# Ledger of designs, part 51: peptides against a protein of PDB entry 3VZA

Target 1, 98 residues: chain A of PDB entry 3VZA
Amino acid sequence: RVERLCKSKELFEERLGLEIRRIHNEQLQFIFRHIDHKDPDKPYMFTLSINEQGDYEVTSCTPPLDCISEFQLKVRETNNFSAFIANIRKAFTALSFK
Target 2, 62 residues: chain B of PDB entry 3VZA
Amino acid sequence: AAYVTQLYYKISRIDWDYEVEPARIKGIHYGPDIAQPINMDSSHHSRCFISDYLWSLVPTAW

## One batch from the design tools (peptide; made by RFdiffusion4, then SolubleMPNN)

Design b2_p14_4_s4 (from b2_p14_4, 8 letters changed)
Fold by OpenDDE base, seed 1:
Structure b2_p14_4_s4 (fold): chain B 98 residues (1-98), chain C 62 residues (1-62), chain A 14 residues (1-14)
Amino acid sequence: as target 1 above (98 residues)
Amino acid sequence: as target 2 above (62 residues)
Amino acid sequence: SVFDLLRQIINAPP
């Protein structure tokens, strides 16, 4: 099963252009690539933690997104984590055209 | 890796077919209505196109 | 849940 799990992770990383890392201070780093068609390897990333209140908290966003605070509010309200990630990618995509 | 792959599924709702040739992107996307097959030849598309297409399957409605 | 899954990932041993 280890082989299949490793293959699964690699397929998701490449096909979605999304890498997920556990980093210091109990945070997850989400790294999007394949955003800029002219520079497919350019990373767009944010970090996420669960604060003491048990709420999702975005601790960093590079490049910064004006909408990230609103998305944080929305995911807390809806618990729709899929939409949360998808909307962030959509926002990064829009940013790449500016 | 088990938890991370589960997270990928919860984000994308995609289940890959792991028994096909590497160049074949084959799987199933489980949307709110009916499941839709994914079946692409990766050699005919850019990495950005493939990612954009797959993400287009993921609803952005909250 | 996604929440529990995220916690498991975050709190996993190094």
Scores: peptide ipSAE 0.736, ipTM 0.961, DockQ to the pose 0.916
Fold by OpenDDE base, seed 4:
Structure b2_p14_4_s4 (fold): chain B 98 residues (1-98), chain C 62 residues (1-62), chain A 14 residues (1-14)
Amino acid sequence: as target 1 above (98 residues)
Amino acid sequence: as target 2 above (62 residues)
Amino acid sequence: SVFDLLRQIINAPP
């Protein structure tokens, strides 16, 4: 099973162009690639934590997204984490078009 | 990796077929209405196209 | 839940 889990992670990372990493201070880093077709390896990323109140909190976003605060509010309201991630990727995609 | 793979599934709702050749992107997307098969030859597409396509399967409605 | 899953990932041992 360990081998399958490792393979699964690699398949998701490559095919979705999304890497998920645990970083310092109890945060998760979400790194999107394959956003810019002219520069597929260019990373678009944000970090996420669960604050003391138990709420999702975006702690950083690079490059910055004007909509990230609204998305944070939406995911807290709906608990639709899938839509949260998908909308962030959509926003990064839009940003890549300048 | 177990939790991370579970998170990928919660995000994408995709389950991969792990028994096919590496160039074959095969799996199932479990949408809200009906499960849909995924079956692509990665050698025929760019990495960005593949990612964009797969993400297009994920609803953005809150 | 996704929330629980995220907490598991965040709090996982090194």
Scores: peptide ipSAE 0.736, ipTM 0.961, DockQ to the pose 0.929
Fold by OpenDDE base, seed 5:
Structure b2_p14_4_s4 (fold): chain B 98 residues (1-98), chain C 62 residues (1-62), chain A 14 residues (1-14)
Amino acid sequence: as target 1 above (98 residues)
Amino acid sequence: as target 2 above (62 residues)
Amino acid sequence: SVFDLLRQIINAPP
């Protein structure tokens, strides 16, 4: 099972171009790649924590997204984490064309 | 890694077929309606295209 | 839930 889990994680990382890391101060880092077709390894990332109130909180976003605060509000309201991540990727994709 | 892989599933709703050759991207996407198969030859596509395609399967409606 | 899953990941020991 351990080998399967490792393989699964690697497949998701490569195929979705999304890496998930636990970093300092009880945060998760989400790193998107494969966004810029001219530079597939260019990272687009944000960090996430759960604050003292138990709410999702975006603690950083690189490059910055104007819509990230709205997405934070939406995920708090809907708890649709899948849509949250997908919309962030969509926003990063749009930004890569600017 | 178990929790992370579960998170990937919760995000993407994709279950991979782990018994195929590495060049074959095979699995099932479980959308809100009918489950759809994924079956791609990775050698025919760029990494960006593959990722874009897979993410296109994920609904963005809140 | 996703929330519980995230908390488990965040609070996992090093």
Scores: peptide ipSAE 0.737, ipTM 0.961, DockQ to the pose 0.901
Fold by OpenDDE base, seed 3:
Structure b2_p14_4_s4 (fold): chain B 98 residues (1-98), chain C 62 residues (1-62), chain A 14 residues (1-14)
Amino acid sequence: as target 1 above (98 residues)
Amino acid sequence: as target 2 above (62 residues)
Amino acid sequence: SVFDLLRQIINAPP
């Protein structure tokens, strides 16, 4: 089972171009790659925590996204975490064309 | 990795077929209405194309 | 839930 889990994680990381890491101060780092077709390894990332109020909180976003605060509000309202991540990737993709 | 893989599924709704050759990207995407197969040869596509395609399966409606 | 899953990841021991 451990081998299966490791393989599964690796497949998701490579195929989705999304790495998920636990980092300091009780945060999760979401790292998107395969965004810029001219530079597939260029990372686009944000960090996430659960604040003391129990709400999703984006603690950083690199490069910055104008829409990230709105997405944070939306995920708090809808609890649609899948759409949250997908929309962030969509926004990073749009940014890569500028 | 158990929690992380579960999170990947919650995000993507993709279940991979682990019994195929490494170059074959095979699985099932479970949408709200219908499940659809994924079956592509990675050797014929760029990494970016593959990722873009898979993410295109994920609804962005809140 | 996704929320519980995220908390488990965040609070998991090293």
Scores: peptide ipSAE 0.737, ipTM 0.961, DockQ to the pose 0.875

Design b2_p14_5_s1 (from b2_p14_5, 7 letters changed)
Fold by OpenDDE base, seed 5:
Structure b2_p14_5_s1 (fold): chain B 98 residues (1-98), chain C 62 residues (1-62), chain A 14 residues (1-14)
Amino acid sequence: as target 1 above (98 residues)
Amino acid sequence: as target 2 above (62 residues)
Amino acid sequence: SVEREKRMFDKLLS
């Protein structure tokens, strides 16, 4: 089971180009790669926590996204975490073309 | 590691086939309608294409 | 802590 879990994480990281890290102060860092086809290793990332009210809170976003605050509101309203992550990736992709 | 792998599934709804050779990207995407198979030869595609394709399977509707 | 991490993932996975 442990070996399977490790392999699973590695497959997701490589195939989705998404790394998930535990970082200080009870936060998760989401690191997207494979966004820019001309620079596949360039990271696009944001950090996420659960605030004192129990709500999703984006604590950082690099590079900045104008839409990130709206997405935070949408995920709080819908609880659709999958769409939240997918839309952030879509936004980073759009940013890479500018 | 269990929490992170569960999170990957919650995000992507993909279940990999772990018994195939490394160059074969094989699994199942469980969308809201009918489950769809994934079966790619990674040697035929760039890393970015593969990622873009897999993310295209994930709905963005809120 | 383990407890705080669990609470975070419980929210994300709920």
Scores: peptide ipSAE 0.572, ipTM 0.952, DockQ to the pose 0.826
Fold by OpenDDE base, seed 1:
Structure b2_p14_5_s1 (fold): chain B 98 residues (1-98), chain C 62 residues (1-62), chain A 14 residues (1-14)
Amino acid sequence: as target 1 above (98 residues)
Amino acid sequence: as target 2 above (62 residues)
Amino acid sequence: SVEREKRMFDKLLS
């Protein structure tokens, strides 16, 4: 089982180009790669926490996204975490076209 | 790493086939209506194409 | 903290 879990993580990281890291203060860091086809290893990332009220809170976003605050509101309203992450990737992709 | 792997599924709704050759990207995407098979030869595609394709399976509607 | 991490993932995976 441990071996399977490790393999699963590796497959998701490579195939989705998404790394998920646990960081201090009850936060997760989401690191997208494979966004810029000209620079596949360039990272696009944000950090997420659960605030005292139990709501999703984006604590950082690099590079910054104008839409991130709206997405935070939407995920709080809908609880659609999948769409939240997918929309962020979509926004990063759009940003990569400059 | 159980929580993280569960989170990947929560996000992508993809379940991989772990018994195939490493170059074979095989699995199932569970959409809201119909489950769709994934079956790609990674040697035929760039990393970015593969990622873009897989993410295209994930709905962005809230 | 195990409990703290569990709280976070419980929310994310709910």
Scores: peptide ipSAE 0.553, ipTM 0.951, DockQ to the pose 0.840
Fold by OpenDDE base, seed 3:
Structure b2_p14_5_s1 (fold): chain B 98 residues (1-98), chain C 62 residues (1-62), chain A 14 residues (1-14)
Amino acid sequence: as target 1 above (98 residues)
Amino acid sequence: as target 2 above (62 residues)
Amino acid sequence: SVEREKRMFDKLLS
């Protein structure tokens, strides 16, 4: 099972261009690659935690996104985590064209 | 590892076929209505195209 | 810790 989990993670990382890391202070770091077709390895990332109220909180976003605060609000309202991540990727993609 | 793998599924709703050759990207996307197959030859596409395509399967509606 | 991580993922996977 451990081997399968490792393989699964590797496939998701490569195919989605999304790496998920556990980092300090009970946070998750989401690192998107394959965003810029001219520089596929360029990372676009944000960090996420659960605050003391139990809500999703974006603790950093690099490069910064104007829409990230709105997305944080939306995911708190809808609990649609999939749409949250997908919309962030969409926003990073749009940013890469500027 | 288990938590992260579960998170990938929660995000993408994709289940990979782990028995195919590495160059074949095969799996199933479980959308809200009908499950759709994924079947790509990775050698025919850039990494960015593949990722863009797979993410296009994920709804962005809240 | 294991418990802290579990609490976080329980929220994300709920």
Scores: peptide ipSAE 0.573, ipTM 0.952, DockQ to the pose 0.810
Fold by OpenDDE base, seed 4:
Structure b2_p14_5_s1 (fold): chain B 98 residues (1-98), chain C 62 residues (1-62), chain A 14 residues (1-14)
Amino acid sequence: as target 1 above (98 residues)
Amino acid sequence: as target 2 above (62 residues)
Amino acid sequence: SVEREKRMFDKLLS
Protein backbone atom coordinates (compact mmCIF):
# COMPACT_ATOMS: atom_id res chain seq x y z
CA ARG B 1 0.00 0.00 0.00
CA VAL B 2 2.81 2.40 0.81
CA GLU B 3 4.35 1.79 -2.60
CA ARG B 4 1.03 2.47 -4.28
CA LEU B 5 0.56 5.70 -2.35
CA CYS B 6 4.02 6.91 -3.30
CA LYS B 7 3.46 6.07 -6.95
CA SER B 8 0.08 7.76 -6.89
CA LYS B 9 1.55 10.98 -5.55
CA GLU B 10 4.29 10.97 -8.16
CA LEU B 11 1.85 10.39 -11.00
CA PHE B 12 -0.40 13.23 -9.85
CA GLU B 13 2.54 15.58 -9.42
CA GLU B 14 3.85 14.95 -12.90
CA ARG B 15 0.60 14.65 -14.81
CA LEU B 16 -1.35 17.44 -13.13
CA GLY B 17 1.70 19.58 -12.55
CA LEU B 18 0.52 20.04 -8.98
CA GLU B 19 2.61 19.44 -5.89
CA ILE B 20 1.07 19.51 -2.42
CA ARG B 21 3.33 20.11 0.57
CA ARG B 22 2.77 20.22 4.29
CA ILE B 23 4.41 23.37 5.60
CA HIS B 24 4.88 25.12 8.92
CA ASN B 25 2.00 26.38 11.02
CA GLU B 26 -0.30 23.61 9.84
CA GLN B 27 -0.66 24.80 6.27
CA LEU B 28 -0.73 23.19 2.85
CA GLN B 29 1.24 24.60 -0.04
CA PHE B 30 -0.09 24.02 -3.54
CA ILE B 31 2.52 24.42 -6.26
CA PHE B 32 1.40 24.50 -9.89
CA ARG B 33 3.81 23.92 -12.72
CA HIS B 34 3.22 23.29 -16.42
CA ILE B 35 1.29 26.57 -16.51
CA ASP B 36 3.45 28.53 -18.93
CA HIS B 37 4.22 26.47 -22.01
CA LYS B 38 7.27 28.65 -22.61
CA ASP B 39 8.52 28.02 -19.08
CA PRO B 40 6.92 24.80 -17.86
CA ASP B 41 8.93 24.62 -14.63
CA LYS B 42 7.91 28.07 -13.43
CA PRO B 43 5.98 27.64 -10.17
CA TYR B 44 2.67 29.25 -9.34
CA MET B 45 1.69 28.65 -5.76
CA PHE B 46 -0.58 29.42 -2.85
CA THR B 47 -0.84 28.29 0.75
CA LEU B 48 -3.97 27.27 2.58
CA SER B 49 -5.01 26.70 6.17
CA ILE B 50 -8.13 26.21 8.22
CA ASN B 51 -8.59 29.15 10.55
CA GLU B 52 -9.89 29.04 14.11
CA GLN B 53 -13.44 29.32 12.84
CA GLY B 54 -12.94 26.25 10.66
CA ASP B 55 -12.97 28.14 7.37
CA TYR B 56 -10.64 27.91 4.39
CA GLU B 57 -8.07 30.66 4.48
CA VAL B 58 -5.53 31.49 1.80
CA THR B 59 -2.40 32.59 3.62
CA SER B 60 -0.24 33.41 0.59
CA CYS B 61 -0.40 33.51 -3.20
CA THR B 62 2.61 33.86 -5.51
CA PRO B 63 2.25 35.46 -7.93
CA PRO B 64 -0.65 37.41 -6.43
CA LEU B 65 -4.12 36.95 -7.88
CA ASP B 66 -6.75 39.67 -7.73
CA CYS B 67 -9.43 36.99 -7.65
CA ILE B 68 -8.02 34.91 -4.80
CA SER B 69 -10.09 36.58 -2.07
CA GLU B 70 -13.24 36.06 -4.11
CA PHE B 71 -12.36 32.41 -4.62
CA GLN B 72 -11.83 32.03 -0.89
CA LEU B 73 -15.30 33.40 -0.34
CA LYS B 74 -16.74 31.09 -3.00
CA VAL B 75 -15.21 27.94 -1.57
CA ARG B 76 -16.50 28.88 1.88
CA GLU B 77 -19.98 29.29 0.42
CA THR B 78 -20.04 26.23 -1.83
CA ASN B 79 -17.52 23.86 -0.24
CA ASN B 80 -16.54 22.96 -3.81
CA PHE B 81 -12.85 22.45 -3.19
CA SER B 82 -12.27 20.95 -6.63
CA ALA B 83 -13.62 24.02 -8.37
CA PHE B 84 -11.59 26.17 -6.00
CA ILE B 85 -8.31 24.58 -7.04
CA ALA B 86 -9.27 24.41 -10.72
CA ASN B 87 -10.25 28.07 -10.80
CA ILE B 88 -6.98 29.08 -9.18
CA ARG B 89 -5.08 27.16 -11.86
CA LYS B 90 -7.21 28.83 -14.51
CA ALA B 91 -6.38 32.22 -13.04
CA PHE B 92 -2.67 31.44 -12.95
CA THR B 93 -2.88 30.32 -16.57
CA ALA B 94 -4.48 33.60 -17.57
CA LEU B 95 -1.82 35.49 -15.67
CA SER B 96 0.94 33.66 -17.53
CA PHE B 97 -0.27 35.16 -20.81
CA LYS B 98 0.55 38.69 -19.66
CA ALA C 1 0.70 10.16 2.08
CA ALA C 2 -2.81 8.80 2.34
CA TYR C 3 -4.26 12.23 3.06
CA VAL C 4 -2.45 13.80 0.11
CA THR C 5 -3.48 11.11 -2.35
CA GLN C 6 -7.06 11.41 -1.16
CA LEU C 7 -6.82 15.14 -1.71
CA TYR C 8 -5.59 14.62 -5.27
CA TYR C 9 -8.63 12.51 -5.95
CA LYS C 10 -10.97 15.03 -4.36
CA ILE C 11 -9.48 17.74 -6.56
CA SER C 12 -9.20 15.91 -9.87
CA ARG C 13 -11.65 13.00 -9.58
CA ILE C 14 -9.08 10.94 -11.47
CA ASP C 15 -8.17 7.36 -10.66
CA TRP C 16 -5.01 6.15 -12.39
CA ASP C 17 -4.33 2.73 -13.81
CA TYR C 18 -1.13 1.77 -12.04
CA GLU C 19 -0.50 -1.42 -14.00
CA VAL C 20 0.36 0.11 -17.38
CA GLU C 21 3.73 1.26 -18.62
CA PRO C 22 4.87 4.71 -17.47
CA ALA C 23 4.52 6.23 -20.93
CA ARG C 24 0.83 5.36 -21.00
CA ILE C 25 -1.36 7.84 -19.15
CA LYS C 26 -4.36 5.70 -18.40
CA GLY C 27 -7.13 6.18 -15.90
CA ILE C 28 -10.71 7.20 -15.32
CA HIS C 29 -12.13 10.64 -14.68
CA TYR C 30 -15.28 10.53 -12.61
CA GLY C 31 -17.41 13.45 -13.68
CA PRO C 32 -20.82 14.34 -12.33
CA ASP C 33 -22.60 12.31 -15.00
CA ILE C 34 -20.44 9.81 -16.85
CA ALA C 35 -17.08 8.32 -16.03
CA GLN C 36 -14.69 9.04 -18.89
CA PRO C 37 -11.62 7.01 -19.75
CA ILE C 38 -8.21 8.60 -19.98
CA ASN C 39 -5.77 6.93 -22.34
CA MET C 40 -2.86 8.92 -23.72
CA ASP C 41 0.58 8.21 -25.08
CA SER C 42 2.72 10.70 -23.18
CA SER C 43 5.44 10.56 -25.83
CA HIS C 44 3.11 12.33 -28.24
CA HIS C 45 2.49 15.38 -26.03
CA SER C 46 4.28 18.01 -24.00
CA ARG C 47 4.04 18.07 -20.23
CA CYS C 48 2.05 21.28 -20.41
CA PHE C 49 -0.41 19.88 -22.92
CA ILE C 50 -0.99 16.81 -20.78
CA SER C 51 -1.59 18.88 -17.66
CA ASP C 52 -3.86 21.32 -19.49
CA TYR C 53 -5.86 18.45 -20.91
CA LEU C 54 -6.30 16.72 -17.58
CA TRP C 55 -7.30 19.95 -15.86
CA SER C 56 -9.80 20.59 -18.64
CA LEU C 57 -11.67 17.58 -17.30
CA VAL C 58 -12.19 19.31 -13.94
CA PRO C 59 -15.31 21.51 -13.80
CA THR C 60 -14.82 25.10 -12.70
CA ALA C 61 -18.47 25.79 -11.93
CA TRP C 62 -18.95 26.54 -8.26
CA SER A 1 0.20 19.31 15.91
CA VAL A 2 -0.93 16.00 14.51
CA GLU A 3 -4.42 16.60 15.79
CA ARG A 4 -4.72 19.99 14.15
CA GLU A 5 -3.32 18.68 10.88
CA LYS A 6 -5.89 15.93 10.97
CA ARG A 7 -8.56 18.55 11.51
CA MET A 8 -7.35 20.39 8.43
CA PHE A 9 -7.44 17.32 6.22
CA ASP A 10 -10.79 16.28 7.62
CA LYS A 11 -12.16 19.65 6.58
CA LEU A 12 -10.60 19.52 3.12
CA LEU A 13 -11.75 15.96 2.51
CA SER A 14 -15.28 16.38 3.90
Scores: peptide ipSAE 0.571, ipTM 0.952, DockQ to the pose 0.812

Design b2_p14_5_s2 (from b2_p14_5, 8 letters changed)
Fold by OpenDDE base, seed 3:
Structure b2_p14_5_s2 (fold): chain B 98 residues (1-98), chain C 62 residues (1-62), chain A 14 residues (1-14)
Amino acid sequence: as target 1 above (98 residues)
Amino acid sequence: as target 2 above (62 residues)
Amino acid sequence: SVEKWLKMMEKLLS
């Protein structure tokens, strides 16, 4: 089971170009790659926590996204975490076109 | 690892076929209406194309 | 802590 879980994680990381890390201060770091076709290994990332009220909170975003605060509001309203992550990737993709 | 894999499924709604050769990207995407098969030869595509394609399966509607 | 981490994952996976 452990071996299968490790393989699953590796497949998702490579195929989706998304790495998920547990980091300090009870946060998750989401690292997107495969965004820029000219530089596939260039990372686009954000960090996420749960605030004292129990709500999703984006604690950092690099490079910055103008829409990230709106997405944070939307995920709090809808609890659609899938759409939240997908929209962030879409925004990073658009940003990569300069 | 169990939590992370669960999170990947929650995000992507993709279930991989772990029994195929490494060059074959095979699985099922479970959309809101119907399930769609995934079956592609990774050697014929760039890493970016593969990722873009898979993410295109994930709805962005809130 | 483990407890805090579990609470976060519970929120994400709910």
Scores: peptide ipSAE 0.506, ipTM 0.949, DockQ to the pose 0.868
Fold by OpenDDE base, seed 2:
Structure b2_p14_5_s2 (fold): chain B 98 residues (1-98), chain C 62 residues (1-62), chain A 14 residues (1-14)
Amino acid sequence: as target 1 above (98 residues)
Amino acid sequence: as target 2 above (62 residues)
Amino acid sequence: SVEKWLKMMEKLLS
């Protein structure tokens, strides 16, 4: 089972171009790659925590996204975490064309 | 690792086929309506194309 | 801590 879990993680990381890291102060770091076709290894990332109220809170976003605050609001309202992550990737993709 | 893989599934709704050759990207995407098979030859596509394609399966409607 | 980590994961995976 451990072997399969490790393989699963590696497949997701490579195929989705998304790494998920546990970092200090009880946060998760989401690192997108494969965004810019001209620079596939360029990272686009944000960090996430649960604040004292129990709500999702984006604690950083690099490069910055104008829409990130709205997405944070939306995920709090809908609890659609999948759409949250997908929309962030979509926004990073759009940013890569600017 | 269990938590992370569960999170990947929650995000993508993809379940991989772990028994196929490494060059084969095979799995199932469980969309809101019906399940869709994934079956790609990775040697025919760039890493970016593969990622873009897989993410295109994930709905962005809130 | 483990407790806080589990709390986050429980929310994310709920």
Scores: peptide ipSAE 0.503, ipTM 0.949, DockQ to the pose 0.849
Fold by OpenDDE base, seed 1:
Structure b2_p14_5_s2 (fold): chain B 98 residues (1-98), chain C 62 residues (1-62), chain A 14 residues (1-14)
Amino acid sequence: as target 1 above (98 residues)
Amino acid sequence: as target 2 above (62 residues)
Amino acid sequence: SVEKWLKMMEKLLS
């Protein structure tokens, strides 16, 4: 079981180009790679927490995304976390072309 | 580790086949309507292509 | 800290 869990994490990190890390103050850091085909290792990241009201809160975004605040509202409304992450990646991808 | 892998599944809806050779990207994506098999030879594709393809399976509709 | 972390994960995985 432990071996499988470790392997699973590695496979997801490499294949999705998404690393998920626990950071200080009970936050999660999401690091996207494989965004820029010219620079596959370039990281695009955001951090997420749950505020005192129990809502998703984006605490940082690098590089910044104009749409991140709207996405935060949408995920609070829909609770569709999958779409939330996928849309952020889509936005980072669009940014990499500019 | 269990929480992280569960989170990956919640995000991607992908379940990997862990018994295949390392170069084989094999699994199942569970969409809202149908399950789609994933079966790729990673040596035939760039890392970015693989990631883009897998993310293309994930709906962006809220 | 652990309790708060678990609460966050429960929210994310709900």
Scores: peptide ipSAE 0.503, ipTM 0.948, DockQ to the pose 0.853
Fold by OpenDDE base, seed 4:
Structure b2_p14_5_s2 (fold): chain B 98 residues (1-98), chain C 62 residues (1-62), chain A 14 residues (1-14)
Amino acid sequence: as target 1 above (98 residues)
Amino acid sequence: as target 2 above (62 residues)
Amino acid sequence: SVEKWLKMMEKLLS
C-alpha cells in the first residue's frame, strides 16, 4: 500500500503538473507546472493555511494574481476546494499568455 | 502520503489505473453526473497538453 | 504542530 501511495503521488505530480508540499507554519504549498507550453517547468505557486478562525487563507501567490483574494472568498463561501484549485490554475494559465 | 493522495482526489476527482504501463494514462474521472474514462497514450502528447486536458475535466463552477 | 496539521487536513478533506 505504501508503494501504491508513492506511485499515486508521482503520477498526480507528473500528469497534473501539480506538486503539494507541507511547509513551515502549518501551510501547504501548491506548485503548478506545465502551465506555459513554451516553458513547461516554470513554476506557478501559492501557499495556503487555515487561519485562527478556521478559514482558508492564501498566504502567498507567485506570480501574484489579481483574482486570488476573490477566489479565497469564493472557496470560503462555497467550500468547493476543487473549483478553487482549478480556477487558480486557470488564472495562472491566462497570466502565462501575457 | 495518504493525505496528499486524498487531496489529489479531492481536487481532481481522478482515480488512476495502477496496473497499466507507465506510458498509458488510464483512469476514471468522477464528475458530478457520470464517470468519464481516461485512456491516453502519453507518447502521443506533450506534458502540457496532458495536464491541460486532465484539468479540463475539473469543473471551475463554484 | 501535528495537531494543527491534522486539523487543516480534516478541513480540506471534509
Scores: peptide ipSAE 0.504, ipTM 0.949, DockQ to the pose 0.823

Design b2_p14_5_s3 (from b2_p14_5, 9 letters changed)
Fold by OpenDDE base, seed 3:
Structure b2_p14_5_s3 (fold): chain B 98 residues (1-98), chain C 62 residues (1-62), chain A 14 residues (1-14)
Amino acid sequence: as target 1 above (98 residues)
Amino acid sequence: as target 2 above (62 residues)
Amino acid sequence: SVAKWEAMFQKLLS
């Protein structure tokens, strides 16, 4: 099972171009790659925590996204975490064309 | 890393086929209306194309 | 801590 979990993680990382890390202060770091077709290894990332109120909170976003605060509000309202992550990737993709 | 793999599924709704050769990307995407098969030869596509394609399966409606 | 991490993932996966 451990070997399968490791393989699963590696497949998701490579195929989705998304790495998920546990970092200090009980935060998750989401690192997107394969965004810029001219520089596939260029990272686009944000960090996420649960605040004292129990809500999703984006603690950093690099590069910054104008829409990230709205997405944080939307995921709190809908609890649609999948759409949250997908919309962030979509926004990073749009930013890569600027 | 059970929690992380569970999170990947929650995000993507993709279940991989782990028994195929490394160059074959096979799996199933589970959407709210219909399940779609994934079956592609990675050697025929760029990493960015593959990722873009897979993410295109994930709905962005809130 | 382990308990805090588990609580976070429980929310994410709920």
Scores: peptide ipSAE 0.609, ipTM 0.954, DockQ to the pose 0.847
Fold by OpenDDE base, seed 5:
Structure b2_p14_5_s3 (fold): chain B 98 residues (1-98), chain C 62 residues (1-62), chain A 14 residues (1-14)
Amino acid sequence: as target 1 above (98 residues)
Amino acid sequence: as target 2 above (62 residues)
Amino acid sequence: SVAKWEAMFQKLLS
């Protein structure tokens, strides 16, 4: 099972162009690649934590997104984490077109 | 590792077929309606196209 | 801590 889990992670990372990392202070870092077709390895990333109130909190976003605060509100309201991540990727994609 | 892989499924709703050759991207996307198969030859597409296509399967409606 | 990580993932996966 461990071997299958490792393979699964690698397939998702490559195919979705999304890496998920556990970082200091109990935060998750989401790193998108394959966003810019002219520079597929360029990372677009944000970090996420659960604050003391138990709510999703975006602690950083690089490059910055004007819509990230609204998305944070939306995911708190809907608990639709899938849409949250997908919308962030969509926003990063739009940003890559300058 | 289990939590991360579960999170990938939570995000994408994709389940991969792990028994095919590496160049074959095969799996199932479980959307709100009928499940749809994924079956691509990765050698025919760029990494960006593949990722864009797979993400296009994920609804953005809140 | 392990407990806090687990709690975070439980929320994300709920």
Scores: peptide ipSAE 0.609, ipTM 0.953, DockQ to the pose 0.861
Fold by OpenDDE base, seed 2:
Structure b2_p14_5_s3 (fold): chain B 98 residues (1-98), chain C 62 residues (1-62), chain A 14 residues (1-14)
Amino acid sequence: as target 1 above (98 residues)
Amino acid sequence: as target 2 above (62 residues)
Amino acid sequence: SVAKWEAMFQKLLS
């Protein structure tokens, strides 16, 4: 089971270009790669926590996204975490073309 | 690792086939309507193309 | 803490 879980994580990291890390103060860091086709290893990342009210809170975003606050609102309203992550990746992708 | 793999599934709705050779990207995407197979030869595509393709399977509608 | 991590994942996976 442990071996399968480790393999699963590695496959997701490589194929989705998405790494998920636990960082200080009980935050999750989401690191996207494979965004810029000219620089596939360039990271695009944000950090996420649950605030005192129990709501999703984006605590950082690098590079910054104008839409991140709206996405935070949307995920709080819809609880559609999949769309939340997918939209962030879409936004990072768009940013890479600027 | 269990929580992280579960999170990957919640995000992507992809379940990999772990019994194929490493060069084969094979799995199933469970969309809101019907399940769709994934079956790619990684040697035919860049890492970015593969990631873009897989993410294209994930709906962005809220 | 373990409890806080677990709580976060429970929310994310709910």
Scores: peptide ipSAE 0.611, ipTM 0.954, DockQ to the pose 0.854
Fold by OpenDDE base, seed 1:
Structure b2_p14_5_s3 (fold): chain B 98 residues (1-98), chain C 62 residues (1-62), chain A 14 residues (1-14)
Amino acid sequence: as target 1 above (98 residues)
Amino acid sequence: as target 2 above (62 residues)
Amino acid sequence: SVAKWEAMFQKLLS
């Protein structure tokens, strides 16, 4: 029950290197770690909300990604949230190879 | 926490086996075609390798 | 609020 939910979250956080936080103004913060193999704890983050039109909206991205606006458009078009998150991680990974 | 765990599943399509020893990363990834087992010894891999491997299971096609 | 959070998660999980 509650114990299982807590364990589940911990396992996902550690194994995926993805932390999900609720932040102010009904936004979700997605924090990727384990991106840079030389600095596994370095965070790569973006925040997400649902705007008044009901659409996904990226409200911040750190470090910035040139492709984030395109991904926002794609997730609105496809509603493929899994691909959305995976592509963002892929982009952060590419960015780590400066 | 229920919403967040559901979101993790929506993102990853991974269902963990919660009854195995902590060092064992065991679960099932559900893809559109075939479900694939996950079964690895975390002590044999870096955190980054494990994460990269698991994310490699998640399609990036829109 | 709780209701707004729930609404957002329902959208994300739909």
Scores: peptide ipSAE 0.600, ipTM 0.953, DockQ to the pose 0.815

